# Ledger of designs, part 315: peptides against a protein of PDB entry 3WG5

Target 1, 218 residues: chain A of PDB entry 3WG5
Amino acid sequence: LAKNIVYVAQIKGQITSYTYDQFDRYITIAEQDNAEAIIIELDTPGGRADAMMNIVQRIQQSKIPVIIYVYPPGASAASAGTYIALGSHLIAMAPGTSIGACRPILGYSQNGSIIEAPPKITNYFIAYIKSLAQESGRNATIAEEFITKDLSLTPEEALKYGVIEVVARDINELLKKSNGMKTKIPVNGRYVTLNFTNVEVRYLAPSFKDKLISYITD
Target 2, 218 residues: chain A of PDB entry 3WG5 as posed
Amino acid sequence: LAKNIVYVAQIKGQITSYTYDQFDRYITIAEQDNAEAIIIELDTPGGRADAMMNIVQRIQQSKIPVIIYVYPPGASAASAGTYIALGSHLIAMAPGTSIGACRPILGYSQNGSIIEAPPAITNYFIAYIKSLAQESGRNATIAEEFITKDLSLTPEEALKYGVIEVVARDINELLKKSNGMKTKIPVNGRYVTLNFTNVEVRYLAPSFKDKLISYITD

## One batch from the design tools (peptide; made by RFdiffusion4, then SolubleMPNN)

Design b2_p30_2_s4 (from b2_p30_2, 17 letters changed)
Fold by OpenDDE base, seed 1:
Structure b2_p30_2_s4 (fold): chain B 218 residues (1-218), chain C 218 residues (1-218), chain A 30 residues (1-30)
Amino acid sequence: as target 1 above (218 residues)
Amino acid sequence: as target 1 above (218 residues)
Amino acid sequence: MPGVEIEALRGGEPAPERPELTVEQKLNTE
């Protein structure tokens, strides 16, 4: 029997147009090989809202399940990362990671102070994040509180409150725990039951462009 | 039988005095609990030479084996990271990572150009990196070429050429492959045979201070 | 040796000139 393939890729840093290109490339590779799923190891403090929305759209357009895995320990799906996670087919977190803190801002002033978003924009993102939570059958009240209270949760809290589906320390535990789970959103209009029986894990490396930009962003 | 404990921690970003504090803290925790080893997931473009040398010293003073694991895919033990790896008890790399590019510089000019180190400094680090390689029974010729040619290697090449000991895709594979290996440098004056039989893996999270600085350095 | 760096080539990100709508974690400067 041909082994089921699961891809694993990493996305780290600020959410930008480049991050969209990374998501698109990684998901496309996994789609082309008819992978059972792709796991995106996500570590982000957030970033651009436009890029975030495009990434969510790209995930939702995926022909295969996209699992957002907040990894490794110390990583976060902060701000834009939370939206991306909530827009995905499954969310996992490693111990010692966090999710939340989703309050939108207009940027930073020259003195480093946050420029607050006007209520119209804040309310837009409240509606948006709640929609993502509702569509995925996740806790929409907590999703709102990620903005209104700037709430951040541990993996255990996020799991308990129905924000995420899995707490796992590594890829192997993630695969074991998520095996047989249904996706929280449709894949091509259908909820998929994940089959991680007899899987081959394939790691995707960043492209040369990805590496070059990581040097620019660091 | 009490389970053998293996700690896993992450160090990411530039090598600085803060990175030293991270190494010190993580290793100290593992020492206090008499861990079988600590695995440091390393992803660094390099950094300060003084901090690097202090980190190497701290690793060499460790009461337990310190495994440098270039992880996750896309990570690097670049520049200072290579020295740190070469100074450690065992080096592992994940597929899609790199090691090398060790040429010292004095910094960057205002226009972003590299300020080259004078020959005296370059020669110092050639001697230093060769010593680390020799002391650990690793390829000193390649170690020199990391500087003189600014050479970078894949995990497969690094393994083949005797720079590293393990290629592993994840912590579980690393533990399996490195079980029964001898440390490449002494632990408290003795070479240790790694025993990863019936191990409990414990993940260390960054301290609050560690998290705060990661936000400053990103 | 003070002032010596062993780094891979840093690319400087240009600071975003314009305030863009961002969803970022607050840097607690504490």
Scores: peptide ipSAE 0.028, ipTM 0.223, DockQ to the pose 0.048; fails the geometry check
Fold by OpenDDE base, seed 5:
Structure b2_p30_2_s4 (fold): chain B 218 residues (1-218), chain C 218 residues (1-218), chain A 30 residues (1-30)
Amino acid sequence: as target 1 above (218 residues)
Amino acid sequence: as target 1 above (218 residues)
Amino acid sequence: MPGVEIEALRGGEPAPERPELTVEQKLNTE
């Protein structure tokens, strides 16, 4: 009996156009194998909003559930990573991780100070992040506060406030806890009940290109 | 030399789960043929928000540009139709059509009066419609006013305010005017420049099922 | 949300362009 396949891949570092390519590649592989889901172990300080929005769209387009898993301990789904998580079919976090801090900036000045985004941009992302939260049935008030208060949450807080769905120490616990959960957004127009019974976990290694760019951007 | 294929299909009536199936079918056919784009001739008074959001997601997932064309004259992309349009890669309108009127309602009372949506729902859709507008580089202020003021616009107004991209009388004029335009949202993570040079236009007829349901819901 | 319909009335002002936005975590400078 063919096991339900769950892919696991890691995305670490700044969100860039290359990060989109990683998401696209990983999801495509998992789609081709009719995986029950793909889990993306995400550790990001944030990055480009354009890339982030593209990633969100790609996740929304997935033929299979995409689970964002903030992992390992010490990792964050910060800034752009939070949007990506909120755009996903399920969010999990490991203990000792964080999510939030979503205030858009224009960049850093030469002295390392933040260049503030104008209100029009901030308001855009407020609307955007709230829409992601609302579409996924997650806490839109907290999503807004990720921007307006630059709020960051622990996994336990994020779960408590209905921002995320699972706190899990590892992939096994994640699969166990999320088994039977419905996706927070539809897959091909349908809310899918995750079936992690008798699963085969397949790890996707970063491509050579993935490693190279991580090396360049680190 | 294989002509660039552009599919044209019609979606008329209330937005329902069946309308999603129509979008999915039409887009899938066009994707399979590697069409340059699909044009959906849209005429809708609105409908279900859940179906609308699913349609938006399906459009966002398309491997090819999806052009929403409010057509023929007298047609509207009202309510849910506006969201669908704002979620698409390009919006066109024929003269004598309208777009807008996006205020969510809970339904109609027995006396035919509107049951108002609670502020939480209205605010959700404000955030959602603004995000669609912003993601597509369209006028988010107007998008909000489609809800808050129940605003409806003519094609000329919608174009002027940067809500839509093209005013066109027919498919030929639409193709001519949109040729060389970039999609307002990415296709597979990339903004695509529409190439309507030497095109073959293929019309997709509604399926038997499509006709039946239109007949039931009309 | 299931069962929500969205319907139409008149008037409104223009929308802003998308700047390149970076969303970065404020490193808590210790």
Scores: peptide ipSAE 0.018, ipTM 0.193, DockQ to the pose 0.049; fails the geometry check
Fold by OpenDDE base, seed 2:
Structure b2_p30_2_s4 (fold): chain B 218 residues (1-218), chain C 218 residues (1-218), chain A 30 residues (1-30)
Amino acid sequence: as target 1 above (218 residues)
Amino acid sequence: as target 1 above (218 residues)
Amino acid sequence: MPGVEIEALRGGEPAPERPELTVEQKLNTE
């Protein structure tokens, strides 16, 4: 029987190989305890595409539901963060957060101008983000526009357009609103109905390494 | 029981990481004393987007109402200052102040010309500012126009259009006018009715460090 | 893909001069 446990962990900052390690660690802990779900409080401006793709795969391979929660207010699931969210079992956003702006770039020049990605790369990520949206039953047209128009959305817009599933002010409201929802992608080949009745919320702290990484990546 | 104490502190100049430290310190002091509210007298031309976003988060995480007061006359909550205001529990403006002009830029070239932000960045901040306005029940259309039209408003216009809540000449008028108002965003998940009956006003001075930073950033 | 960044704002690359939300208007008056 799944324990009535929900884990909550925070991931903040750039998406890097170290961020992958954070996701892997958090999800693994929650899997080991057979949690009902893990909620990842995400606040990211984006980051490395390779790390992002690995994170998406790790989420999709999870033995438990992974909820991406863009939190706290003022946070974003920007760029790479949007892909991560679209690859997850449920997306929630707090009021005052944003999602989108997913156009790939090669970096920034010394003058701060964007080095554009070649069309081949851009088209690859268009296909990739659309695939994530389609598989999760989310708005693939908007997902494409996150790249082609560099679109960014509010929580209310994202909910309205079927990009996300929940707008919630805090963990308690998130649990209440998502209770009885089905995951947008399968867990071990099955869509799971979330059961947040009489759940214990357990917060995972960053490891010392994770904290140090946040200092290096911030 | 909340002490009938209202703290007042000043933040003036560019928004930087040091400005974040000022906000954090001031709010923390007021939280520790369980103040009814803190009023931040804000006069800023703008500054760093990262620091601004952190400040907004800190305000939204406050255990007490944070009132942004664009003061004194001639002051502005310009650019980053507008975002900070929109993220707060209440906005007041003194006569002769301004709010708006929120278009993000990458900086200034050697000749003083603006380096425009790429559409990706601009769209991100459009979503962000609209989200702040929507969550606070303020005019999101005008908030968007603060970026897209680089719009600036007078206190009277800002009040008329539902961007701000109070026009006040001084702290005493602010307290009088805002007494009995509800916060525009929640405090610890609840909208608070401000009670400024028989309040003690306590002024916070900048720390020595804060003063020094103001000298460095000015 | 190596070297591709899906960054919105805060790349760990030398952040493009972090978009200074600086008000244009003060530059025209000085």
Scores: peptide ipSAE 0.059, ipTM 0.300, DockQ to the pose 0.053; fails the geometry check
Fold by OpenDDE base, seed 4:
Structure b2_p30_2_s4 (fold): chain B 218 residues (1-218), chain C 218 residues (1-218), chain A 30 residues (1-30)
Amino acid sequence: as target 1 above (218 residues)
Amino acid sequence: as target 1 above (218 residues)
Amino acid sequence: MPGVEIEALRGGEPAPERPELTVEQKLNTE
């Protein structure tokens, strides 16, 4: 039986293999407790494409709805974060956050200049991001423009264009607004109607390892 | 409780939106009956990329393991069929079948000549097929060569190179060999160990609609 | 993709258009 529990965890910083481990851990805990959902408070400038793709896969394989919540105000789901969001069961954004800027790069040169990705790689990610959008019933045209125009959107724009599902100030408003919504991608092959009636909110803290990694990467 | 039931259904012909409907119907029936798995006997020359991507997504969203079985002897998982297979929980092939030949095209000209995809599209699908292979723990180098070399493999080659998991002559051998294997991608976020001990095999027939569509497309 | 970063660009350049894709078996007309 699903419990009336919603987990909330935070993922902040660059998307790396360590970020994958955080996603995996958080989702696993919530799955084990038969939570109604997990909300990931996301704030990222982007990161590694490989880690991003693994995270997307892990989310899509979740036994419970994974809600990406771009939070708090001032946070971003930038670059890799946008892909992660588009791969999730529901996207929410707090006012004053942003999403987009998804053009792939090969990295930064020693002088801090961007090393451009070859067209082949750019086109790969255009197709990939469009796939994520289409699969989730979100705006694939805008998803493409996140790359082709390096477009960034406000929550209001993202909602208007059908990129995201919810604009919410806090967890309580998020739960209230998303209650009764269907997941944008299936959970275990079925689109789930979110039931946030009388839910207990449980916050997951970073593991000691997660804290250590954050400390090392900061 | 999962039932000791395995569904078997056939999908034959071009990959189109109608093929998506077949996948969706078959998987849904098996999900509703809490089957241990569904085996899709696949024979396709390929088809539409959009339909293929939707099918891959539907498989990845399945609540039960979806096994792609290239069957019977003489069948192919060609082009789009390879992508579908690589996106599935397990790939099996019967002796005398083939997999590969994945180079994207824009279609055929009026004279029957291939309209080549621009490099940007080819590169997209290279990245896509590599992603499917990597996510499933299958040979991403060979997956790329399915496009770059238009490579086709026998079941023995595909098994040897780690593209597929099982070579089986029939459903009984498939069940026997795949029993105890882990799914190559998660089912509802967890890699499932297949349990085909004392399973009832149930065959799904094409719906009236499916038959009608097959008749129209033939 | 290994070695590919999807990071927020510190400088926005415009991205190209996508055509329709079919992944069909190349009928090698032998």
Scores: peptide ipSAE 0.076, ipTM 0.300, DockQ to the pose 0.048; fails the geometry check

Design b2_p30_3_s1 (from b2_p30_3, 14 letters changed)
Fold by OpenDDE base, seed 5:
Structure b2_p30_3_s1 (fold): chain B 218 residues (1-218), chain C 218 residues (1-218), chain A 30 residues (1-30)
Amino acid sequence: as target 1 above (218 residues)
Amino acid sequence: as target 1 above (218 residues)
Amino acid sequence: SAPKNAKPTKKTSGIEIEALGYHPGHPAPS
């Protein structure tokens, strides 16, 4: 019996247009091989709203399940990373990670102070993040509080509140715990039941361009 | 009599956090040498709102006049570039360049279609661009129309409507025409009269990092 | 004397709004 393939790739750093290209490349490889899923190990402090929305759309248009895994310990899916996670087929977190802090900002002043987003922008992203939570059957009240209170959650809190689906220490525990779960959003118009009983894990390396961009953006 | 120094630097491509670092580096060099001004040769299709706002703030905090020059012919100060220009001490354009097209967008969908900004975001940037125009004594009605009509102007139109101060074919014509002009915004709390009668022009090269980032982002 | 080039520590994970899009040349999927 041919083993189902699960791809694993890492996306680390700021969410930018280059991060979109990484998501697109990784998902495309996994789609071409008809993988059972792709797991994205995500560690991001946030980034661009446009790139985030494009990444969410790319995930939602995926022909295969896209699992966002906040990993390793000490990583976060902060700001834009939370939206990406909420737009995905399954969210997992490693112990010692965080999710949330989604308050829109216009940026940072020269002194490093936040330029606050006007209420108009904040209210747009409240509606958007609530939509992502509702569409995925996740806690839309907490999703709003990620903005209104700039709330951050532990994996245990995020699981308890119904923001995420899995707490897992590693890829093997993630595959074990998510086996038999339904995707929180549809794949090709259908909610997929994940089958991780007989899988081959394939790690995707960053391209030379991805490495170079990451080296420059860090 | 020591010649007044005028620095000239080029900023080309998308407005990003790296573009902020270029502006900061170039202005800092010119500030350290107590230059009469720095001219930024700008060619941009636009970019990030956050980076744009930071660049505007960096220009407005400059200890020396910052002149935005849309150059060479065929260049544009589109979108974010228009805001940067409107936030500067003087705007010049070369013949065959353009300014405007400031409609806020949330980004591009996977099919390359624009994700329109909600009215809330659009109205924020209308208020912001009008503030920049008003503070600089430039045409705030046209600044609004850069968003509401996605208007683009030629140098001759932009001069006629009071959006810009100078149409110049090259640096020498720019220096000649802007000599004796007052800065449109204050420098260290004072409107400066530009003195280009006895100047040394110094060209700033991009750093190795700037070249590498530009090569990757283009 | 704190070095002048202290990049303000981007403390807050706010969504940076690129409301002023350039057209990224999205290469059409071949």
Scores: peptide ipSAE 0.044, ipTM 0.491, DockQ to the pose 0.198; fails the geometry check
Fold by OpenDDE base, seed 2:
Structure b2_p30_3_s1 (fold): chain B 218 residues (1-218), chain C 218 residues (1-218), chain A 30 residues (1-30)
Amino acid sequence: as target 1 above (218 residues)
Amino acid sequence: as target 1 above (218 residues)
Amino acid sequence: SAPKNAKPTKKTSGIEIEALGYHPGHPAPS
């Protein structure tokens, strides 16, 4: 039986191989305790494509619902963060956050200008982001426009366009609004109805390693 | 007047944005002291394409010759390391080192398998690595084969094929063999003849930050 | 004049394609 436990963990900064380790660790802890869900408070400007794909795959393999929550106000699920969100069981955003800006880049030149990805890369990620949106029953047209127009949305716009499921100011409002929602993708092959009635909220601390990497990548 | 100083600095591990900061710092110190050259002892399995391109550009902008030295024995200039080497003023390798394996990848899947780069990425990097080889008067066919065949070469093969300029066991042999060589690319628009007659060798220590990142990425 | 705190340009890092893989050190061909 799932315990009436919801884990909350924070992931902040660039999406890297280390961010994958954070996701894996956090989800594994929540899986081991048979939590009702894990909420990942996400604030990212983007990061690595491989780490992003691995994180998406890890979320899709989760034995429990993984809720991506773009939090706090001023946070973003930019670039890789949008793909991660679109690969998750539920997306929430706090007011004053953003989602999108998914154009793939090869990186930054010395002058800080973006090195644009060649069209085949862009097309690969268009296909990928559309797949994530379609599989999750989210707006695949807007998902494509996150790349083709480098579109960024407010929480209200993202909700209106069917990119996200919840706008919530805090964890309590998120739990309240998402209670009784079905996951947008399956958990163990089944769409789960979230049960946040009388849940214990448990915060997972970042490891010492997590803190150190955030400090170095900031 | 250039001082009869040669700086030696070590760069080990993955090529990242932090590796760019190391290159920039080391080259800047050597430029400020009007060194005859800086030797970068390189040992890398590869890394980020953007960081690599930035490093190449930083080397090309150097006011002094930048010598990439694949060192010690057992070290490699793999993937990104090969591009950096091909973008440099002179390449040396120690016996028992390797260069090549330049096939672009999107990263690693969760199972550790390589996510292959789409053909346009591969073609982009083929064009880029060939450009670096051509600009440096090095073997552009072998540079292409570092990608298309995922080719890795020994120092002796790399020398024979005109990929590198020097095989040397240590810094003293490197200085001796490279003395009187012209840089393979210009320094401030001019090909420099290296003058290692009566040079002082100065070792640059990695910063505390450099050591910490190596420890975290290893 | 206060040094303008160069706001860290929120480099919305696009999906950085590490196009240059970690080649696991292929053992030198024997």
Scores: peptide ipSAE 0.052, ipTM 0.502, DockQ to the pose 0.228; fails the geometry check
Fold by OpenDDE base, seed 3:
Structure b2_p30_3_s1 (fold): chain B 218 residues (1-218), chain C 218 residues (1-218), chain A 30 residues (1-30)
Amino acid sequence: as target 1 above (218 residues)
Amino acid sequence: as target 1 above (218 residues)
Amino acid sequence: SAPKNAKPTKKTSGIEIEALGYHPGHPAPS
């Protein structure tokens, strides 16, 4: 019986235009191979709103399920990472990870203080994050509180509140727990039932460019 | 007679957090040497709003005049570059450069179309760009039109409309024309009269990190 | 005396609103 392929790739660091290129490359590889899914091991403190929105759009245009996995323990899907997760087909988190803290900022002042986004921008991202939550059948109230209260959740809390679908310690537990789950958003206009009964896990490495940018931005 | 120092540095490409680091480094060097001014040769298609606002704040906190010079011919202070210019102590442009096109976008869709900023964001940046223009005694109506009409101006138009202070072909002409001008915003709470009668021009090179990031982002 | 846990300031970078579009230099309409 031909094994279905599940790709696993890591995306770490700030969400930038380069992070979009990573998502695009990884998803494209998995699409070309007609993978059952791609799992993106995400560890981000946040980043750019534009890059985030592009990544969300890229995920939503994916021909295959894109699973955001906040991994390893100690990782976060903070800020932009939460939006990306909420825009994805399935969210998983490892124990000891976090999600949330989505308050939009205009940046950091020279003293390191947050330049707050004006209410107009905050309200836009409230509407946007709520839309992502609603479209994915996730908790839109908590999605709003990720902004309004700068809320951060544990995996267990995020699962309890219906923000995420899986708490998993590793890829094997993730595959086991997500097997038979429906995608939270459509793939090519259809909710897909994930089939992880007989899968080969393939790891995608960061490109040379990926490594170089990560080295410079870290 | 001790020569006053004028620093010249180049900032090219997208406005990012890294561009902030370049501005900060260059201005800090010039501040440490008690330079008469720093001229930033700016060529940017735009970039990040956060980085832009940080750069504007860094310029406004400068202990010395920061002159934005849209240079060389063919360069632009587009989008974020216009805001940076409007936040500076003096704007100069070389012939064959442009300024404007400040419509805020949320990004580019996968098809390359602009993701428009919601009216709330657009209105924030209208207020912000008008504030920068007003604080600098520049044309706030044209500053608004840089967003609302996506207006771009030639140096001659920008000078005519009171958006910029100098049209200059090179650093020598810039120094000559700006000599005796008052800064358009305060330096340490005071409008400074520029003194370029007996200056040494010192060029600041991009750091190794600057070169590496430019190489990766280009 | 064990050095105090310098909690790494998780700079949760708020969503950096790139509300300023990267305008690709539209060539000036000729």
Scores: peptide ipSAE 0.053, ipTM 0.477, DockQ to the pose 0.266; fails the geometry check
Fold by OpenDDE base, seed 4:
Structure b2_p30_3_s1 (fold): chain B 218 residues (1-218), chain C 218 residues (1-218), chain A 30 residues (1-30)
Amino acid sequence: as target 1 above (218 residues)
Amino acid sequence: as target 1 above (218 residues)
Amino acid sequence: SAPKNAKPTKKTSGIEIEALGYHPGHPAPS
């Protein structure tokens, strides 16, 4: 029996238009190969709202399940990363990772101070994050509190509160634990039961362009 | 008498965090050399709100006058570029350039359609752009209409309506026409009268990093 | 030799509310 393929790709750093291009490229490769799923190893402090919304839309348009995996230990799905996770088919976290801290900001002043978002914007993102949580059958109250209280959760807390679906130490444990789970949002209009029996794991490397942009922005 | 220095730098393309770094670098060089002013030749379709707000703040913190010059012919100060211009000490435009089209969007969907900003965000940027116009003694009604009507203006219209201060074909005409003008916002808490008598024009080139990022993002 | 190790200040990136509208005439990044 031909091994079903699961792709694994890494997305690290700030959520930008370039991060959208990475998501689009990775998901497109996995779709072309008719993969069983793609796992995105996510480590982000957050980033930009439009790029985040575009990434959420790209995930929702995926022909295959997109799993957000907050990895490695010490990684976060902070701010925009939480929205992306809530917009995905399945959320996993490694031990020692975090999710949340979604308070919208207008950015950073030159002195590094936060420019606070006006209440109108905060309320928009509250409605948006609650929608993502509700659509995915996740905890909409906690999703709101990621903004209103700037709440951050451990993997164990996020699992307990129904924000995420899996706590896993590595890809093998993730595949094992998520096998037989239904996607939290539809794939092509249907909830898919994940089948990770007899899968081949394929790693997608950053493009040369990806590495170059990372090297220049670092 | 030691020639007073006027720096000229080019900022082209989308307004991003990298555009902020360019503004910061260029203004810092001109400040270090105690320049009479810096002219930023701006050509932008717009970009990101946070980067725009940071650039506005960087201009307002400048120890020297920062002149935004929409140049060359065919260039624009669209969207975020209009806010940057309105946050500057003086706005100039070359013939055949444009300013405006400031309607906030949440971004572009995958199909290239505009994700419309909710009324709450639009209203925030209306208040912000009106503040920039008022603080600079520019037309706040037109500043609002750049959003509410997606208004774009010619240099002649923008001058007529009191949005900009100078229409100039080149740097020499800009220096000649702006000589003796007061800055529209304070420099170090005081309105400065521009003195372009016996100035040396120094051009700042993009850094190697600037060229590399442009080459990779194109 | 300018000190290389300027750690990128951890911009604890809140959701930066991004775009003042790109004018619709610029193609979405392909």
Scores: peptide ipSAE 0.046, ipTM 0.495, DockQ to the pose 0.211; fails the geometry check

